# Designs tried in a protein design run: peptides against a protein of PDB entry 4Z63. Part 261

Target 1, 334 residues: chain A of PDB entry 4Z63
Amino acid sequence: LCLGMNDLTGNIPEDLFHLKRLNLLGIQENRLSGSLSREIRNLSSLVRLDVSWNLFSGEIPDVFDELPQLKFFLGQTNGFIGGIPKSLANSPSLNLLNLRNNSLSGRLMLNCTAMIALNSLDLGTNRFNGRLPENLPDCKRLKNVNLARNTFHGQVPESFKNFESLSYFSLSNSSLANISSALGILQHCKNLTTLVLTLNFHGEALPDDSSLHFEKLKVLVVANCRLTGSMPRWLSSSNELQLLDLSWNRLTGAIPSWIGDFKALFYLDLSNNSFTGEIPKSLTKLESLTSRNISVNEPSPDFPFFMKRNESARALQYNQIFGFPPTIELGHNN

## One batch from the design tools (peptide; made by RFdiffusion4, then SolubleMPNN)

Design b2_p25_8_s4 (from b2_p25_8, 13 letters changed)
Fold by OpenDDE base, seed 4:
Structure b2_p25_8_s4 (fold): chain B 334 residues (1-334), chain A 25 residues (1-25)
Amino acid sequence: as target 1 above (334 residues)
Amino acid sequence: SEEEEEEQKIIEELKSKSTEEELNA
């Protein structure tokens, strides 16, 4: 049943939950309000539940143990409060959980040992607090993780060295500390292609450790951290780099010539730093900027990339790497 | 494969929905 993209108001009719053969319930992009009914438990054949972009409030009902076929739960852009219900945090069928832009709070806890099918987790823009869950690497299929805009104080857990499934990771604006530790841990994530760390590590030094290596890194966004130091030499080994944003830092020194050796680099933002010297002539040879056919082959999950063109401008969230025009931003360097 | 199609759908779902909210926040 697809009722998305309407002006439906009120609550879901209780009689809808008598549809025991319903595989798909899509009621997204409406004005549905109140609590999400516990009677969702009666939809025992449900594979996809989309309640996103509504006015739902209260706690998410703890009924996901009665939904053994549920693969997709989309609840983003609602007023949900409380935590992730225990049955949802233990769901063995769930492939995707999107609860971004809610009011979920407390410590983030997932039973990753039970969540054997979880591939994508979007919990960005919530009120989760405490530390990052150390057991996230136990979610053996977890590829895409957005935890941005939460209050995860402290460091990236050491256990994330074992996060082999991790391909796309956003921790933007999550009050993280110790960029040196974070990069030192996350370099062990051999499948990591997209890393977004914007609005963390305030005033720290960007490490120039030649032992750091991100083999498959395509997207690095570490903007607006007030980071000190220079362009890191270790980044020159990331030959697949497509997008680099280090804007709104306090980086100094010259822009190195090796930045023009990135054959796939179609977006570069080094703006609002303190870089000095000449613009490397190698930047004028970037094939990706000269050839219209940027075959950006791998769909990265759209983690919010924030380009702040101006301090007063709303950060343009670029979710899609594909939506970035070929760009070199070197503005506002002194 | 069905897994690749599910991954593509996951990626498209991550793609489509995150753009609009943070522009409005």
Scores: peptide ipSAE 0.010, ipTM 0.544, DockQ to the pose 0.431; fails the geometry check
Fold by OpenDDE base, seed 1:
Structure b2_p25_8_s4 (fold): chain B 334 residues (1-334), chain A 25 residues (1-25)
Amino acid sequence: as target 1 above (334 residues)
Amino acid sequence: SEEEEEEQKIIEELKSKSTEEELNA
């Protein structure tokens, strides 16, 4: 049953939960309000639940033990409060959990040893607090993780050295400290292609440790950290780099010539730093900027990236970039 | 190309990933 993209209001009719053979419930992009009914438990054949983009409130019901076939739960952009329900945090069937842009709170706890199918986790823009869950690497299929805009504290856990499944990781604006430790840990994530660390590590030095290596890194976003130092030499070994944003830092020195050796680099933002010297001539030879008309007929993805256009501006979500045209941004380097 | 599809997917992954955090910020 798909009823998404309407102006439906009020609560879900309780009689809908008598549909015991229902495999898909999509009611996204409505004005549905109130609590999500506990009677969802009656939908024992449910594989996909999409309640995203509504006005739901209250706690998410602890009924996911009665949903043994549930693979997809999308609840992003609601008013949900409380924590992740215990039955949801232990779901062996769940592949994707998206609860981004809610008011979920408390310590983030997932039973990763039970969540054997979890491959995507979006909990960005919530009120989770405390430390990052050290057991996330026990989610052996978990590839995509957004934990951005939570009130996490401290450092990236040492256990994340063993996060072999991790491919996409966003921790933007999560009050993280110790960038040297974070990078030193995350370099062991051999499948890591996308790393977003914007609005963390305030005033720290960007490590220039030649022992750091991110073999498969395609996207690095570390904007708005007030980071000191220079362009990190270790990044030159990330030959697959496609997007680099180091904007709104305090990086100094010259932009190195090797920045133009990235054959796939289509987006470069080094703006709002203290870089000096000449613009490397190698940047004018970036194949991605010269030959690829990226026709941005792009479907919409899941986890936020933020651009600050001004120091005083709220970090604009990258969604206002209707296209990432091939971009070199070197502005405001004085 | 596969690379353009990956670039698109990355750009996509940068964009729609962003919309919803403005609503609670």
Scores: peptide ipSAE 0.018, ipTM 0.629, DockQ to the pose 0.162; fails the geometry check
Fold by OpenDDE base, seed 5:
Structure b2_p25_8_s4 (fold): chain B 334 residues (1-334), chain A 25 residues (1-25)
Amino acid sequence: as target 1 above (334 residues)
Amino acid sequence: SEEEEEEQKIIEELKSKSTEEELNA
């Protein structure tokens, strides 16, 4: 049953939960309100539940043990409170969990040894607190992790050296400390292609350790950290680099010539730093900036990327990174 | 191309992470 993108109001009718053969419930992008009913447990054949972009409130019901076929739970942009229900945190069937932009709180706890199918986890923009869950690497299929805009004080766990499934990781604005430890750990994630660490590590030194190596790194975003140091030499070995944002730091020295050797680099933001010297002539030879007509009109998923062009400005919501023209931002380095 | 599909996936995934964070700030 798909009823998304309507002006539906009120609660889900209780009689809907009598549909024991229902595989897909999509009611996203409505004005549905109240609590998510516990009677969802009666939907024993449910494979996909999409309740995203609504006005749901209260705690998520602890009924996911009665949903043995559930692969997809989308609940982003609601008013959910409390924690992740125990049955959801133990779901062996769940492939994707999206609960971004809620009011979920407490310590994040997932039973990763039970969650054998979990591939994507989006819990960004919640009120989770405490430490990052050390057992996330036990989720052996977990590829995509968004934990941005939570309050995960402390460091990246040492256990994340064993996070072999991790491909895409955002911890933006999560009150993290010790960038040297974080990078030293995350370099062991052999499948890591995307790393976002913006708004952490405030005033720390960006490590220039030649032993650091990110083999498959395509996207590195470490903006607005007030980081000191220079362009890190270890980054020159990430030959697949496509996007680099180190804007709004306190980086000094010259922009190195090897920055122009990244054949796939289509977006570079080094703005609002303290770089000196000449612009590398190699930047004028970036094939991605000269030959790729990045079509601005390609349908990009509804998720915007936020770039703050000014510390005091609202971040510009870019719903499309393909909507980023090939860009070199070197402004405000004086 | 396979590179454009990978760029698109990276883009999709970066987007999915940043969207709603600033709508509530």
Scores: peptide ipSAE 0.023, ipTM 0.646, DockQ to the pose 0.159; fails the geometry check
Fold by OpenDDE base, seed 2:
Structure b2_p25_8_s4 (fold): chain B 334 residues (1-334), chain A 25 residues (1-25)
Amino acid sequence: as target 1 above (334 residues)
Amino acid sequence: SEEEEEEQKIIEELKSKSTEEELNA
């Protein structure tokens, strides 16, 4: 049953919960309000639940133990409060959980040993606090993780060295500290292609450790951290780099010539730093910036790239890496 | 803040595309 993209108001009719054979409930993009009914438990055949973009409030009902076929739960952009329900945090069927842009709070707790099917987790823009859950690497299929815009104080857990499934990771604006430790840990994530760390590590030094290596890194965004140091030499080994944003830092020295050796680099933002010297002539040889056919065939991470090009500029959203025009931003280097 | 609201709108537009990729998967 798909009723999305309407002006539906009020609650879900109770009689809808009698549809025991319903595999898909999509009621997204409405004005549905109140609590999400516990009677969802009666939808025992449910595979997909989309309640996103509504006015739902209260706690998410703890009924997911009665939904053994549920693979997709989309609850983004609601007013949900409380934590992740225990039954949801233990769901063995769930492939995707999107609860972004809610008012969820407390410590993030997932039983990753039970969540054997979890592939994508979007909990961005919530009120989760405490530390990053050390057991996230136990979610053996978890590839895509957005935890941006939460209050995860402290450091990236050492356990994330074992996060072999991790491909996309956003921790933007999550009050993280110790960039040297974070990079030193995350370099062990062999499948990590996208790393977004914007608005963390405030005023720290960007490590220039040649022992750091990100083999599969395609997207690195570490903007708005006020980072000190220079262009990191370890990054020169990330030959697959497609997007680099180090804007709004306090990086100094010359832009190195090796930045022009990234054959796939189509987006470069080094703006709002303190870089000096000449623009490397190698940047003018980036074929990816001159060719209109950026056939990036990789599934664009469904996760926000926020780029603030100017203090007064609205952060341009780019929904997909593919949505980025070929860009070199070197502005505001004084 | 206005920045948080703009950043939320930015996050909101990303949501629409994730739904399309999941419908085609």
Scores: peptide ipSAE 0.011, ipTM 0.553, DockQ to the pose 0.066; fails the geometry check

## One batch from the design tools (peptide; made by RFdiffusion4, then SolubleMPNN)

Design b2_p26_1_s1 (from b2_p26_1, 13 letters changed)
Fold by OpenDDE base, seed 4:
Structure b2_p26_1_s1 (fold): chain B 334 residues (1-334), chain A 26 residues (1-26)
Amino acid sequence: as target 1 above (334 residues)
Amino acid sequence: SVKEEAERFRAEAEELAEQENLMFTD
């Protein structure tokens, strides 16, 4: 049943929960309000539940043990409060959980040993606090993780050295500290292609450790951290780099010539730093800027990227990294 | 209105996104 993209108001009719053979309930993009009914437990055949973009409030009902086939739960952009309900945090069937842009709070706790199918987790823009869950690497299929805009004070857990499934990771604006430790840990994530760490590590030094290596890194975003230091030499070994944003830092020194050796680099933002010297002539030879069709057929993360073009413009949403226009931003360096 | 709250959450997400040149918008 798909009733999304309407102006539906009120609550879900109780009679809808008698549909025991329903595999898909999509009621997204409406004006549905009140608590999400616990009677969703009666939808025992449910594979996909999409309640996103509504006015649901209260706690998410703890009924996911009665939904043994549920693979997709989309609840983004609601007013949900409380934590992840225990049955949801233990769901063996769940592949994707999206609860972005809610008011969920407390410590993030997932039973990753039970969540054997979880591959995508979007919990961005919530009120989770405490530390990052040390057991996230136990979610053996977890590829895409958005935890941005929460309050995960402290450091990236050492256990994340074992996060082999991790491919897309955002921790932007999460009150993280110790960038040297974070990068030193996350370099062990051999499948990591996208790393977003913006608005963390306030005023720290960007490590220039030649032992750091991100072999598969395609996207690195570490903007607005007020980071000190220079362009890190270790980054030159990330030959697959497509997007680099280090804007709004306090980086100094010259822009190195190796920045133009990235064959796939189509977006570079080094703006609002303190870089000096000449613009590397190698930047004029970036193949990605000269060739129209870099079709990188990689599955994009389920998480949107945003770009601000100017101070007065709304952020442009890009569902895929490749939706970004080829860009070189070197403005506002001193 | 829901649209205004969704637009406010979008605008707060956009305003927080506006602080990041490139981000995963949450």
Scores: peptide ipSAE 0.023, ipTM 0.552, DockQ to the pose 0.270; fails the geometry check
Fold by OpenDDE base, seed 1:
Structure b2_p26_1_s1 (fold): chain B 334 residues (1-334), chain A 26 residues (1-26)
Amino acid sequence: as target 1 above (334 residues)
Amino acid sequence: SVKEEAERFRAEAEELAEQENLMFTD
């Protein structure tokens, strides 16, 4: 049953939960309000539940043990409070959980040993607190993780060295500390292609450790951290780099010539730093900017990016990295 | 009205959402 993109108001009619053979319920982009009914438990054949972009409030009902076929739960952009229900945090069927942009709180706890099918987790813009869950690497299929805009104090857990499934990771604006430790850990994520660490590590030094290596790194965003140091030499070995944003830091020294050796680099933002010297001539030879054929068919993160052109403007949402315009931004350097 | 509250909630939610993974362009 697909009723998305309407002006539906009120609560879900209880009689809808009598549809025991229903595999898909999509009611997204409405004005549905109140609590999400516990009677969703009656939808025992449910594979996909989309309640996103509504006015739902209260706690998410703890009924997911009665939904053994549920693969997709989309609840982004609601007013949900409380934690992730225990039955949801233990779901062996769930592939995708999106609860982005809610008011969920407490410690993030997932039983990753039980969540054997989980491949995408979006919990961005919530009120989770405490530390990053050390057991996330036990989610052996977890590829996409957005935990941005939560209050995860401390460091990236050492256990994340074993996060082999991780490909797309955002921890943007999560009060993280120790960038050297974070990068030293995350370099062991052999499948990591996208790393977003913006608005963390306030005033720390960006490590220039030649032992750091991100083999498959395509997207690195570490903006607005007030980071000190220079362009990190270890990044030159990330030959697949497509997007680099180090803007709004306190980086110094010259922009190195190797920045123009990235054949796939189409977006470079080094603005609002303290870089000095000449613009590398190699930047004028970036193949991605000179050749129109950027392969648009590369996998992107499931989590959105937002671009603000002006402080007063609404951010443009980009659901795909290749949606960004080819950019070289070097402005506001000293 | 419920409509205005919904529009406000969406606008506030969008504004909050826009602060994720911000690409700061000048």
Scores: peptide ipSAE 0.324, ipTM 0.841, DockQ to the pose 0.778
Fold by OpenDDE base, seed 5:
Structure b2_p26_1_s1 (fold): chain B 334 residues (1-334), chain A 26 residues (1-26)
Amino acid sequence: as target 1 above (334 residues)
Amino acid sequence: SVKEEAERFRAEAEELAEQENLMFTD
């Protein structure tokens, strides 16, 4: 049953929960309000539940133990409060959980040992607090993780060295500290292609440790951190780099010539830093900027990139990394 | 498919994040 993209108001009719053979319920993009009914438990054949873009409030009902076939739960852009219910945090069937842009709070807890199918997790823009869950690497299929815009004080957990499934990771604006530790841990994530750490590590030094290596890194965004130091030499080994944003930092020294050796680099933002010297001639030879036909058929990350082009500008959402125009931003270097 | 699901998760995450960027600039 798909009823999305309407002006439906009020609550879900109770009789809808008698549809025991229903595999898909989509009621997204409406004006549905009140609490999400516990009677969703009666939908025992449900594979996909989409309640996103509504006015739902209250706690998410703890009934997901009665939904053994549920693979997709989409609840983004609602007014949900409380935590992730225990049955949802233990769901063995769930592949995707999107609860972004809610009012969920407390300590984030997932039983990753039970969540054997979880592949994508979006909990961005919530009120989660405390530390990052140390057991996230126990979610053995978890590839896509957005935890941006929560209050995860402290450091990236040491356990994330074992996060072999991790491919896309955003922690933007999450009050993180110790960039050297974070990069030193996350380099062990052998499948990590996309790393977004914007609005963290305020005023720290960007490490120039030649022992750091990100083999599969395609996207690195570490903007708006006021980071000190220079262009990190370890980044030159990330030969698959497609997008680099280090804008709005306090990076100094010359832009190194090796930045023009990245054959796939189509977006470079080094603006609003303190870089000096000449623009490397190698940048004018970037094949990605000169060749019209680079069909980058690579899967773009499952979460948006935010690029704030200026302190007052709205951060441009970039849905697809490949939706970025080929760009070199070197403005406002002093 | 898992790919279509990931693409949809992306698109939905993408739309939300435009809204979030709007909230950080006001």
Scores: peptide ipSAE 0.015, ipTM 0.570, DockQ to the pose 0.090; fails the geometry check
Fold by OpenDDE base, seed 2:
Structure b2_p26_1_s1 (fold): chain B 334 residues (1-334), chain A 26 residues (1-26)
Amino acid sequence: as target 1 above (334 residues)
Amino acid sequence: SVKEEAERFRAEAEELAEQENLMFTD
């Protein structure tokens, strides 16, 4: 049953929960309000639940043990409070959990040993606090993780060295500290292609450790951290780099010539730093900027990126990294 | 109205969303 993109108000009719054979319930983009009914437990055949973009409030009901077929739960953009229900945090069937842009709070806890099917987790823009969950790498299929805009404290856990499934990771604006430790850990994530660390590590030094290596890194965004240091030499080994944003830092020194050796680099933002010297001539030879043959069919993060063209403009949502225009921003360097 | 509240909530939600993975382009 798909009732999304309407002007439906009030609560879900109780009789809807009698549909025991229902595999898909989509009621997204309405004006549904109140608590999400516990009676969703009666939908024992449910595979997909989409309640996103509503006015739901209260706690998410702890009934997911009664939903053994549930693979997709989308609850983004609601007023949900409390934590992730225990039954949801233990769901062996769940592939995707999206609870982005809610008011969920407390310590983030998932029973990753039970969540054997979880491949995408979006908890961006919530009120989770404390430390990052050390057991997140126990979610052996977890590929996409957005934890941006939460109030995590401390460092990336050492256990994330074992996060082999991790491909797309955002920790943007999450009050994290110790970028050297974070990069030193995350380099062991051999499948990591996208790393977003914007608005963390305030005033730290960007490590220039030649021992750092990100084998499959395609997207690195570490903007607005007030980072000191220079262009990191270790990045030169990330031959698959497509997007680099280090804007709004305090980086110094020259832009190295190897930045133009990235055949796939189509987006470079080094603006609002303190870089000096000449613009590398190699940048004028970037194949991605001269050739239109960028394969648009590469897997991207499930979480969106936002780009503001002007301070007064609404940000444009980009669901695919390849949706970004080819860009070289080197402005506002001293 | 519930309509205005929903529209406001969506607008605030979009604005909040922009701050997650914001690409700063000047």
Scores: peptide ipSAE 0.299, ipTM 0.847, DockQ to the pose 0.719

